# Designs tried in a protein design run: peptides against a protein of PDB entry 5EIB. Part 36

Target 1, 366 residues: chain A of PDB entry 5EIB
Amino acid sequence: VDLEPGTMDSVRSGPFGQIFRPDNFVFGQSGAGNNWAKGHYTEGAELVDSVLDVVRKESESCDCLQGFQLTHSLGGGTGSGMGTLLISKIREEYPDRIMNTFSVMPSPKVSDTVVEPYNATLSVHQLVENTDETYCIDNEALYDICFRTLKLTTPTYGDLNHLVSATMSGVTTCLRFPGQLNADLRKLAVNMVPFPRLHFFMPGFAPLTSRGSQQYRALTVPELTQQMFDSKNMMAACDPRHGRYLTVAAIFRGRMSMKEVDEQMLNVQNKNSSYFVEWIPNNVKTAVCDIPPRGLKMSATFIGNSTAIQELFKRISEQFTAMFRRKAFLHWYTGEGMDEMEFTEAESNMNDLVSEYQQYQDATAD
Target 2, 366 residues: chain A of PDB entry 5EIB as posed
Amino acid sequence: VDLEPGTMDSVRSGPFGQIFRPDNFVFGQSGAGNNWAKGHYTEGAELVDSVLDVVRKESESCDCLQGFQLTHSLGGGTGSGMGTLLISKIREEYPDRIMNTFSVMPSPKVSDTVVEPYNATLSVHQLVENTDETYSIDNEALYDICFRTLKLTTPTYGDLNHLVSATMSGVTTCLRFPGQLNADLRKLAVNMVPFPRLHFFMPGFAPLTSRGSQQYRALTVPELTQQMFDSKNMMAACDPRHGRYLTVAAIFRGRMSMKEVDEQMLNVQNKNSSYFVEWIPNNVKTAVCDIPPRGLKMSATFIGNSTAIQELFKRISEQFTAMFRRKAFLHWYTGEGMDEMEFTEAESNMNDLVSEYQQYQDATAD

## One batch from the design tools (peptide; aimed at target 1 R91 N349)

Design b2_p16_2_s4 (made by RFdiffusion4, then SolubleMPNN; from b2_p16_2, 6 letters changed)
Fold by OpenDDE base, seed 2:
Structure b2_p16_2_s4 (fold): chain B 366 residues (1-366), chain A 16 residues (1-16)
Amino acid sequence: as target 1 above (366 residues)
Amino acid sequence: SVAKPAFEPRPLLPFK
């Protein structure tokens, strides 16, 4: 789905364009112009019914519908505005199904789009209310991983998208492969989300190795575990050492000893016990799939629900507040039928979310 | 041996 035809033509003409049904390409002509309000109330609202018809058709064809997965950017008008409109409409029609998102967070290091803090704040407001699970994929963290860990001097969108695709492949492993790993979207939500509003995850992927260091790196369970818990390996721009893990999931892929995985996972928890809440028992879950990712012997994917994620929301809130106080570009949104009150409500809800994360960070066992 | 599910459902914690 896009409000611009060029993106759909690029996907259709791409090496995997034939994996999608032609009728499942739904697109507009005008685009959103990086405006959330165009995505949510005008251009996106004109297209949403055509998307919902496709969603219904594909949902009816499912033997067992678990839920929905959306991949979108929160910086652009289509992914943010129309994406959150779709989430709302799908939630209204399928209230008993899991809503999962891969939400790409904007960064000034990657995009010069001045209105990204508005689009992100308005989107986060919708995600707090209408999603069950949100993977926060921060373009700042992806850029920093590419530069610092992968040693890419000039990271490209292709390099960032490679990290995103590896992570998405990792977190969906349990859903795609039959095996001992009877994880479904609902079981993941129940394990990862102790409080309904606190459903924003920091993902990570291992191994990440620079081209120059690949020849010197063994792929071992200890090294995967160590890298996966490294603050520099988080795909959200927050330091887990500044917060506490409410819950963690680790998904290992490849032929490895389950005993060794359990030993290393216990060891990393014990070494980092101060970075976990003590009042949530059994808050780390581990999964092993014998099928490695393409081109690797083994991998690990990290999913963290950490109170440190508040750093990401604080960054967006600070940028939002600095623009909103000046009413910068506000007329582009109000001209599409938005009220200024919706900006204030979205800012308030995001600040409340930050306060909730801080409360649970400071909570002790009674 | 029934392999333990990777994810064991737990109750949601109440808002405190």
Scores: peptide ipSAE 0.024, ipTM 0.493, DockQ to the pose 0.072
OpenDDE base, seeds 1, 3, 4, 5: peptide ipSAE 0.006, 0.000, 0.043, 0.010; ipTM 0.377, 0.326, 0.630, 0.365; seed 4 fails the geometry check

Design b2_p16_3 (made by RFdiffusion4)
Pose (drawn by RFdiffusion4):
Structure b2_p16_3 (pose): chain A 366 residues (1-366), chain P 16 residues (1-16)
Amino acid sequence: as target 2 above (366 residues)
Amino acid sequence: APTPVTGHIGKPASRP
């Protein structure tokens, strides 16, 4: 789905572009120009019922639908504006299905548009209310990993998307292969989301590799375990050691000692016990899958529900406030008939989300 | 100690 028609061509000319159902391409003529109001209201509303028709059709041909997963950026107009409209319409129509998103957060290091904080805040507001699980993919973190760790002086979207694809493969492994833990979206959500609004996850993986060089060696289980908890291996630009884990899911892929995995996971939990909330006993679940990802014999994927994610929302909120106080470009949004109070409503909801993460960060079992 | 909310999965979240 895109309001921009040129997106259809690039996907089709891609390696697996012909494998998609031709009828499932749903596109507009213009597109939103980084205007969330256009995406939602204006233009996305024009296009949205066509998308829902396709969604309804894919759903009725499902033996037992688990739910939906949406990939989109929060900083633009279509993936953000229309994407959250689609989510709200799907919630109305399929209220008992899990709604899961892979949402990429904007960063000034990657994109040169100052309205992106507007678009992201209006979107975060919708996701807080309407999604069950959201993987926070931070362009800030992706750029820093490419620039500082992978030593790519000028990171491209291809460089960033290599990190995203490795992450998305890792976090959906329990859904795609036989296993006991978090095998479906609802079971994953019950294990990861103690409070409905706190469903923004920090993904990480190890080893971090630059695409096209080179290899190995394959990591030891200790090396995998330590790296997957490392702040430098997170896809969100937050220091996990600045907050506390409410829940964690760890996924080890490849051939390895299940006993050694157990020992290392127990090791990181009790050496660093102060970083795991004490009022959620046994809050770290571990899954092993025998099939490694491409190019690797061993890998680990980390999914964290950490109070440190408030740093991501504080950064967006500060940029949003800096722009919104000066009312810059606000008429671009209200020109599409959007209420200015929706900006204030979204800002307040995001700041409420920050306070809630801090409340549980300071909470004690006493 | 905070007690986790149950039965909320698959439903819209509310504001505090």

Design b2_p16_3_s1 (made by RFdiffusion4, then SolubleMPNN; from b2_p16_3 with T3V V5E S14K P16R)
Fold by OpenDDE base, seed 3:
Structure b2_p16_3_s1 (fold): chain B 366 residues (1-366), chain A 16 residues (1-16)
Amino acid sequence: as target 1 above (366 residues)
Amino acid sequence: APVPETGHIGKPAKRR
């Protein structure tokens, strides 16, 4: 789905473009112009019914519909505005199904789009209310991983999207292969989301290795475990050492010893015990899939529900507030039928979310 | 049967 036709051509011409049904390509002509309100109230609202018709058709063809997975950006107008409209409409029609998102957070390091803080804040407001699980994929963190860890001097969207795809493949492993922990979206939510609003995940993927060091790196369970819990490996621009993990899932892929995985996972928890809440028992879950990712012998994917995720929301909030206090660019949103109060409500809800994460960070066992 | 492994290329992205 896109409000621009050119994105669809890029998908069709891609290495996996042929796996999608031609009729499932729904697109507009005008685009959103990086405006959330165009995505949500005008251009996106005109297209949403055509998307819902496809969603219904595909849902009816499912033997067992678990839920929906949306991949979108929060900095643009289409992914943010139309994406959140679509989430709302799907939630209304399928209230008993899981809503999962892969939400790409904007960063000034990656994009010069001035209104990204508005689009992101307005999107987060919708995601807080209408999603069950949101993987926070932060363009700032992706850029930093590409630059610092992968030693890419000029990271491209292709480089960032490679990390996104690796992460998405990792977190969906248990859904795609039978007999695994978190084999459905609902079980994942039950294990990962202790409080309904606190459903924003910090993802990570290992191994991440620069091209120059690939030949010298042994892929071992200890190395994967160590890298997966490293703050520099988080695909959200948060330091987990500044917060506490509410819940963690680790998904190992490849031929490895379950015993070795359990030993390394216990060791890393014990080493980092101060970074976990003590009042959620058995809050770390581990899965092992014998099938490695294509081109790797083994991998590990991290899913963290951490109170440190508030650092991401604070960054967006600070950028939002700096613009909104001056009413900068608001006329582009209000001109599409949006109310100025929706900005204030979105800001408030995001600040409340930050406060909720802080409350649970500071909570002690009673 | 497990779903075939798709969508992942365990190699660094080709520089565009």
Scores: peptide ipSAE 0.008, ipTM 0.430, DockQ to the pose 0.019
OpenDDE base, seeds 1, 2, 4, 5: peptide ipSAE 0.006, 0.007, 0.006, 0.007; ipTM 0.432, 0.388, 0.418, 0.440

Design b2_p16_3_s2 (made by RFdiffusion4, then SolubleMPNN; from b2_p16_3, 6 letters changed)
Fold by OpenDDE base, seed 1:
Structure b2_p16_3_s2 (fold): chain B 366 residues (1-366), chain A 16 residues (1-16)
Amino acid sequence: as target 1 above (366 residues)
Amino acid sequence: APVPETGFIGKRAKRR
């Protein structure tokens, strides 16, 4: 789905374009112009019914519909505005199904789009209410991984999207292969989301290795475990050491000893015990899938529900507030039928979310 | 490790 045809043409011409049905390409002509309001109230609202018709058709073809997975950006107009409109409409029609998102967070390191903080804040307001699980994929973290860890002097969207694809493949492993922990979206939510609003996940992937160092690196369970918990490997620009994990899932892939995995997972929890809440028992879950990712002997994927995720929302909120105090660019949104009150409500709800994470960070077992 | 292949002719992320 896009409000511009050019993205769909790129997908169709790509190496996997043939896996999608032609009738499942729904697109507009005008685009959203990086405006959430165009995505949500005008251009996106004109297209949403056509998308819902496809969603219904594909849902009816499922033997067992678990839920929905949306991949979108929060900095743009289409992914943010129309994406959140779709989430709302799908939630209304399928209230008993899991809504899962892969939400790409904007960063001034990656994009010069000035209105990204507005689009992101308005989107987060919708995601808090209408999703069950949201993987926060932060372009700031992706850029920093590419630059610092992968030693790429000039990261491209291709380089960032490679990390996104590896992460998405990792977190969906349990859904795609039988006999794993969190084998369905609902079980994942039950294990990962202790409080309904606190459903924003910090993903991570290992191994992350620069091209020049690949030949010298052994892939071992201890190394994967250590890297997976390293703040530098997080796909959200948050330091887990500044917060506490509410819940964690670790997904190992490849032929390895389950005993060794369990030992290393216990060791890393014990070493980092101060960074976990003590009042959620058995809050770390581990899965092992014998099938490695393509091109790797083994990998580990991390899913963290951490109170440190508030650092990401604070960053967006600070950027939002700096613009909103001056009413900068608001006429582009109000001209599409938005009220200034919707900005204030979205800001308030995101600040409430930050406060809620802080409350559970400071909570003791007493 | 998945090596980002530099071969994607995509839009460059902001150069700092």
Scores: peptide ipSAE 0.034, ipTM 0.557, DockQ to the pose 0.017
OpenDDE base, seeds 2, 3, 4, 5: peptide ipSAE 0.005, 0.005, 0.000, 0.000; ipTM 0.418, 0.406, 0.421, 0.407; seeds 2, 3 fail the geometry check

Design b2_p16_3_s3 (made by RFdiffusion4, then SolubleMPNN; from b2_p16_3, 5 letters changed)
Fold by OpenDDE base, seed 2:
Structure b2_p16_3_s3 (fold): chain B 366 residues (1-366), chain A 16 residues (1-16)
Amino acid sequence: as target 1 above (366 residues)
Amino acid sequence: APVPETGTIGKPAKRR
């Protein structure tokens, strides 16, 4: 789905364009112009019914519909505005199904789009209310991983998207392959989301290795486990040491010892015990799948629900507030039928979310 | 056709 035809043509002409049904390419002509309001109330609203017809058709073809997975950007107009409109409409029609998102957070290091903090804040407001699980994929963190860990001097969208693709493959492993821990989307939500609003995850992937170091790195379970819990390996720009993990999931892929995985996962929890809440018992889940990702002998994917995720929302909130106090660019949104009150409500809800994370960070076992 | 898992974080070096 896109409001621009050129993106769809690029996907269709790409190496995997033929895996999608031609009738499942739904697109507009005008684009969103990086405006959430165009995505949500005008251009996106004109296209949404045609997307919902395709969603219904594909849902009816499922033997057992668990839920939906949306991949979108929160900095743009289409992914943010139309993406959140689609989430709302799907939630209304399928209230008992899991809504899962891969939400790409904007960063000034990656994009010069000035209005990204508005689009992100308005999107987060919708995600708090209408999603069950949201993987926060932060372009800030992806850029830093590419530059610092992968030693890429000039990270490209292709390099960032490669990290996203590997992470998406990792977190969906238990849905696609037989594993010791059969997770469906609902079981993942039950294990990862202790409180309904606190459903924002920091993902991570291991191994991450620079091209120059690949020949010298042995892939071992201890090294994967250590890298997966490293703050520099988080795909959200948050330091887990500044917060507490509510819940964690680890998905290992490849031929490895389950005993070694359990030992290393216990060791990393004990070493980092101060960074976990003490009042949620058995808050770390581990899965092993014998099928490695293509081109790797083994991998590990991390999913963290941490109170440190508030650092991401604070960054967006600070950028939002700096523009909104001056009403900068606001006329581009109000001209599409938005009220200034929707901005204030979105800011308030995001600040409430930050306060909730802080409350649970400061909570002690009585 | 099963979607080939493209999960290689290492872009294979273009063989020149």
Scores: peptide ipSAE 0.011, ipTM 0.472, DockQ to the pose 0.015
OpenDDE base, seeds 1, 3, 4, 5: peptide ipSAE 0.000, 0.009, 0.007, 0.008; ipTM 0.390, 0.459, 0.411, 0.425

Design b2_p16_3_s4 (made by RFdiffusion4, then SolubleMPNN; from b2_p16_3, 5 letters changed)
Fold by OpenDDE base, seed 4:
Structure b2_p16_3_s4 (fold): chain B 366 residues (1-366), chain A 16 residues (1-16)
Amino acid sequence: as target 1 above (366 residues)
Amino acid sequence: APVPETGHIGKRAKRR
């Protein structure tokens, strides 16, 4: 789905364009112009019914519909505005199904689009209410990984999207291979989401290695375990040491000793015990899949529900507030039928979410 | 393959 045809043409002409049904390419002509309001109330609202018709048709063809997976950006107009409209409409029609998102968070390091903090704040407001599981894929973190870890002096969207694809492949491993932990979306939610609003995940991937170092790097279970818990390997720009883990899932892929995995996972928990809440028993889950990712002998994917995710929301809120206090660019949104009150409500709800994470960070077992 | 330039103004990471 897009509000511009050129994205669909790029997918269709790509190496995997033929895996999608032609009738499932739903697109507009005008685009959203990086405006959430165009995505949500105007251009996106004109297209949403055509998307819902396809969603219904595909849902009816499922033997067992678990839920929905959306991949979108929060900095643009289409992914943010139309994506959140689509989530709302699907939630209304399928209230008993899991809503899962891969939400790409904007960063000034990656984009010069001035209104991205508005689009992100308005989107987070919708995601808090209308999703069950949200993987926070932060362009800040992706850029920092590309620059610092991968040693790319000028990271490209190709480089960032490679990390996104590796992460998405990792977190969906248990859904794609039989006999794994969290083998369905609902079991994942039950294990990962202790409180309904606190459903924003910090994903991570290991190994992350620069091209120059790749040939010299051993892939071992201890190294994978240490790297997946390193803040430098997180796809959200948060330091887990500034918060507490509510829940964790680790997905190992490749031929390895389950005993060695369990020993290393216990060691990393014990070493980092101060960064876990003590009042959620057995809050770390581990899965091992014998099938490695393409091009690697082994990998580890991390899913963290951490109170440190508030650092990401605070960053967006600070950027939002810096513009909103001056009413900068608001006329582009109000001209599409929005009220300034919706901005204030979205900011308030995101700040409430930050306060909720802080409350559970400070909570003791007493 | 080169990532197609989506022509979106202000996206630094698409400039090769």
Scores: peptide ipSAE 0.014, ipTM 0.435, DockQ to the pose 0.015
OpenDDE base, seeds 1, 2, 3, 5: peptide ipSAE 0.005, 0.013, 0.000, 0.006; ipTM 0.417, 0.485, 0.392, 0.402; seed 2 fails the geometry check

Design b2_p16_4 (made by RFdiffusion4)
Pose (drawn by RFdiffusion4):
Structure b2_p16_4 (pose): chain A 366 residues (1-366), chain P 16 residues (1-16)
Amino acid sequence: as target 2 above (366 residues)
Amino acid sequence: ATAAFDAAMAAFRAAL
């Protein structure tokens, strides 16, 4: 789905472009120009019922639908504006299905548009209310990993998407292969989301590799375990050691000692017990899958529900406030008939989300 | 546990 028609061509000319159902391409003529109001209201509304028809069709041909997963950026107009409209319409029509999103957060280091904080805040507001699980993929973190760790002086979207694709493969492994833990979206959500609004996850993986060089060695289980908890291996630009984990899901892929995995996971939990909330006993679940990802014999994927994610929302909120105080470009949004109070409503909801993460960060069992 | 989660999510959204 895109409001911009040129997106259809690039996907089709891609390696697996012909595998998609031709009828499932739903596109507009213009597209939103980084205007969330265009995406949602204006233009996305024009296009949205066509998308829902296709969604309804895919759903009726499902033996037992688990739910939906949406990939989109929060900084633009279509993936953000229309994407959250689609989520709201799907919630109305399929209220008992899990909604799961892979949402990329904007960063000034990657994109040169100062309205992106507007678009992201209006979107975060929708996701807080309408999604069950959201993987926070931070362009800030992706750029820093490429620039500082992978030593790519000028990171491209291809460089960033290599990190995203490795992450998405890792976090959906329990859904795609036989296993006991978090095997479906609802079971994963019940294990990861103690409070309905706090469903933004920090993904990480190890080893971090630059695409096209080179290999190995394959990591030891200790090396995998330590790296997948490392702040430098997170896809969200937050220091996990600045907050506390409410829940964690770890996924080890490849051939390895299950016993050694158990020992190392127990080791990181009790050496660093102060970083795991004490009022959620046994809040770290571990899954092993025998099939490694491409190019690797061993890998680990980390999914965290950490109070430290408030740093991501504080950063967006500060940029949003800096722009919104001066009312810059606000007429671009209200020109599409959007209420200015929706900006204030979204800002307040995001700041409420930050306070809630802090409340549980300071909470004690006593 | 699933039933409790579903009820919590439904209650949260009904309050909006």

Design b2_p16_4_s1 (made by RFdiffusion4, then SolubleMPNN; from b2_p16_4, 7 letters changed)
Fold by OpenDDE base, seed 1:
Structure b2_p16_4_s1 (fold): chain B 366 residues (1-366), chain A 16 residues (1-16)
Amino acid sequence: as target 1 above (366 residues)
Amino acid sequence: DLAAWEAARAAYRASL
């Protein structure tokens, strides 16, 4: 789905374009112009019914519909505005199904789009209310990984998207192979989301590999475990050491000893015990899938529900506030039928979310 | 286009 045809043409012409049903390409002509309001209230609102018709058709063809997975950006107009409109409409029609998102967070290091803080804040307001699970894929973190870890002097969208694809593949492993922990979206939510509003995950991946780099050295289970919990491997720009994990899931892939995995997972929890809440029992879950990722002997994927994620939202909030106080570019949004009150409500809800994370960070066992 | 895709998809499913 896009409000512009060019993106759809790129997907269709790509190496996997034929995987998607031709009639499932739904697109507009005018685009959103990086404006959330165009995505949510005007251009996107004109297209949303056509998308919902496809969603209904595909949902009816499912033997057992678990829910929905949306991949979108929060900095643009289509992914943010129309994406959150779709989430709202799907939630209304399918209230008993899980809403899962892969939400790409904007960064000034990656994009010069000045209104990204508005689009992101307005989107987060919708995600807090209408999603059950949101993987925060932060372009800030992806850029830093590419630059610092992968030694890429000028990271490209191709480099960032490589990390995104590895992460998405990792976190969906249990959904794609039988007999795993969190084998469905609902079980994942039960294990990862102790409080309904606190459903924003920081993903991580090991080993971090650049596009076209061959791994000559096989990683061991201890090395994978250590890298997976390293702050430098997090795909969200927050330091887990500045917060506490509410819940964690670790997904190992490849042929390895379950005993060794369990031992290493216990060791890393003990080593990092100060960074976990003590009042949520059994808050670390581990899965092992014998099928490695393509091109790797083994990998580990991390899913963390951490109070440190508030650092990401604080970054967006600070950028939002700096623009909103000046009323910069507001006429682009109000001209599409928005009120300034909606900006204030979105800012307030995101600040409330930050406060909730801080509350649970400071909470102790009775 | 759709018919060709449906045929290809059916063939793929039959190969699994």
Scores: peptide ipSAE 0.156, ipTM 0.840, DockQ to the pose 0.015
OpenDDE base, seeds 2, 3, 4, 5: peptide ipSAE 0.115, 0.007, 0.108, 0.009; ipTM 0.823, 0.364, 0.818, 0.384

Design b2_p16_4_s2 (made by RFdiffusion4, then SolubleMPNN; from b2_p16_4, 9 letters changed)
Fold by OpenDDE base, seed 2:
Structure b2_p16_4_s2 (fold): chain B 366 residues (1-366), chain A 16 residues (1-16)
Amino acid sequence: as target 1 above (366 residues)
Amino acid sequence: SLAEWEARRKAFRASL
């Protein structure tokens, strides 16, 4: 789905364009112009019914529909505005299904789009209410990984998207291969989301490899485990040492000893016990899949529900506040039928979310 | 439990 036809044509003409049904390409003629309001109330609202018709058709063809997975950006107008509209409409029609998102967080290090803090804040407000689980894929973290860890001098969207694809492949491993922990979206949510609003995940991946860098050196299970818990491996620009893990899932892929994995996972938890909440028992889940990712002998994917995620929301909130106080570009949104109150409500809800994470960070076992 | 999780989810949705 896109409000711009050119994006859809690029996917269709691409090496994997033939894996999708032609009828499932739904697109507009007029893009959102990086405006959430155009995505949510005007251009996106004109297209949403045609998307919902496709969603219904595909949902009816499922023998056992678990839920939905949306991949979108929060900085743009289509992914943010139309994406959240679509989430809302799907939630209304399928209230008993799981809503999962891969939400790409904007960063000034990656994009010069000035209104991204508005689009992100308005989107997060919708995600708090309308998703069950959200992977926070932060362009700032991706850029920093590419530049600092992978030593790429000028990270490209191709380099960032490589990390995104590896992460998405990792976190969906248990859904795609039989006999795994968290084998469905609902089980994942039950294990990862202790409180409905606190459903924003910090993903991580090991080994971090650049496109074309065949690191033939297979990491060991201890090295994978150590890298997964390193802040430098997080796809969200948060230091887990500044918060506490509510829940963790680790997905190992490749031929390895389950015993060794369990030992290393226990060791890392014990070593980092101060960074876990003590009042959630058995809050770390581990899965092992014998099938490695393409091009690697073994990998590990991390999913963290950490109170440190508040650093990401604080960053967005600070950027939002700095613009909103000046009413910068606000007329682009109000001209599409938005009220200033919706901005204030979205900011308030994000600040409440930050406060909730802080409350649970400071909570002790009663 | 799943039932407790669903109850919390339902309660949250009812508060919206």
Scores: peptide ipSAE 0.495, ipTM 0.933, DockQ to the pose 0.936
OpenDDE base, seeds 1, 3, 4, 5: peptide ipSAE 0.030, 0.013, 0.028, 0.020; ipTM 0.625, 0.354, 0.562, 0.491

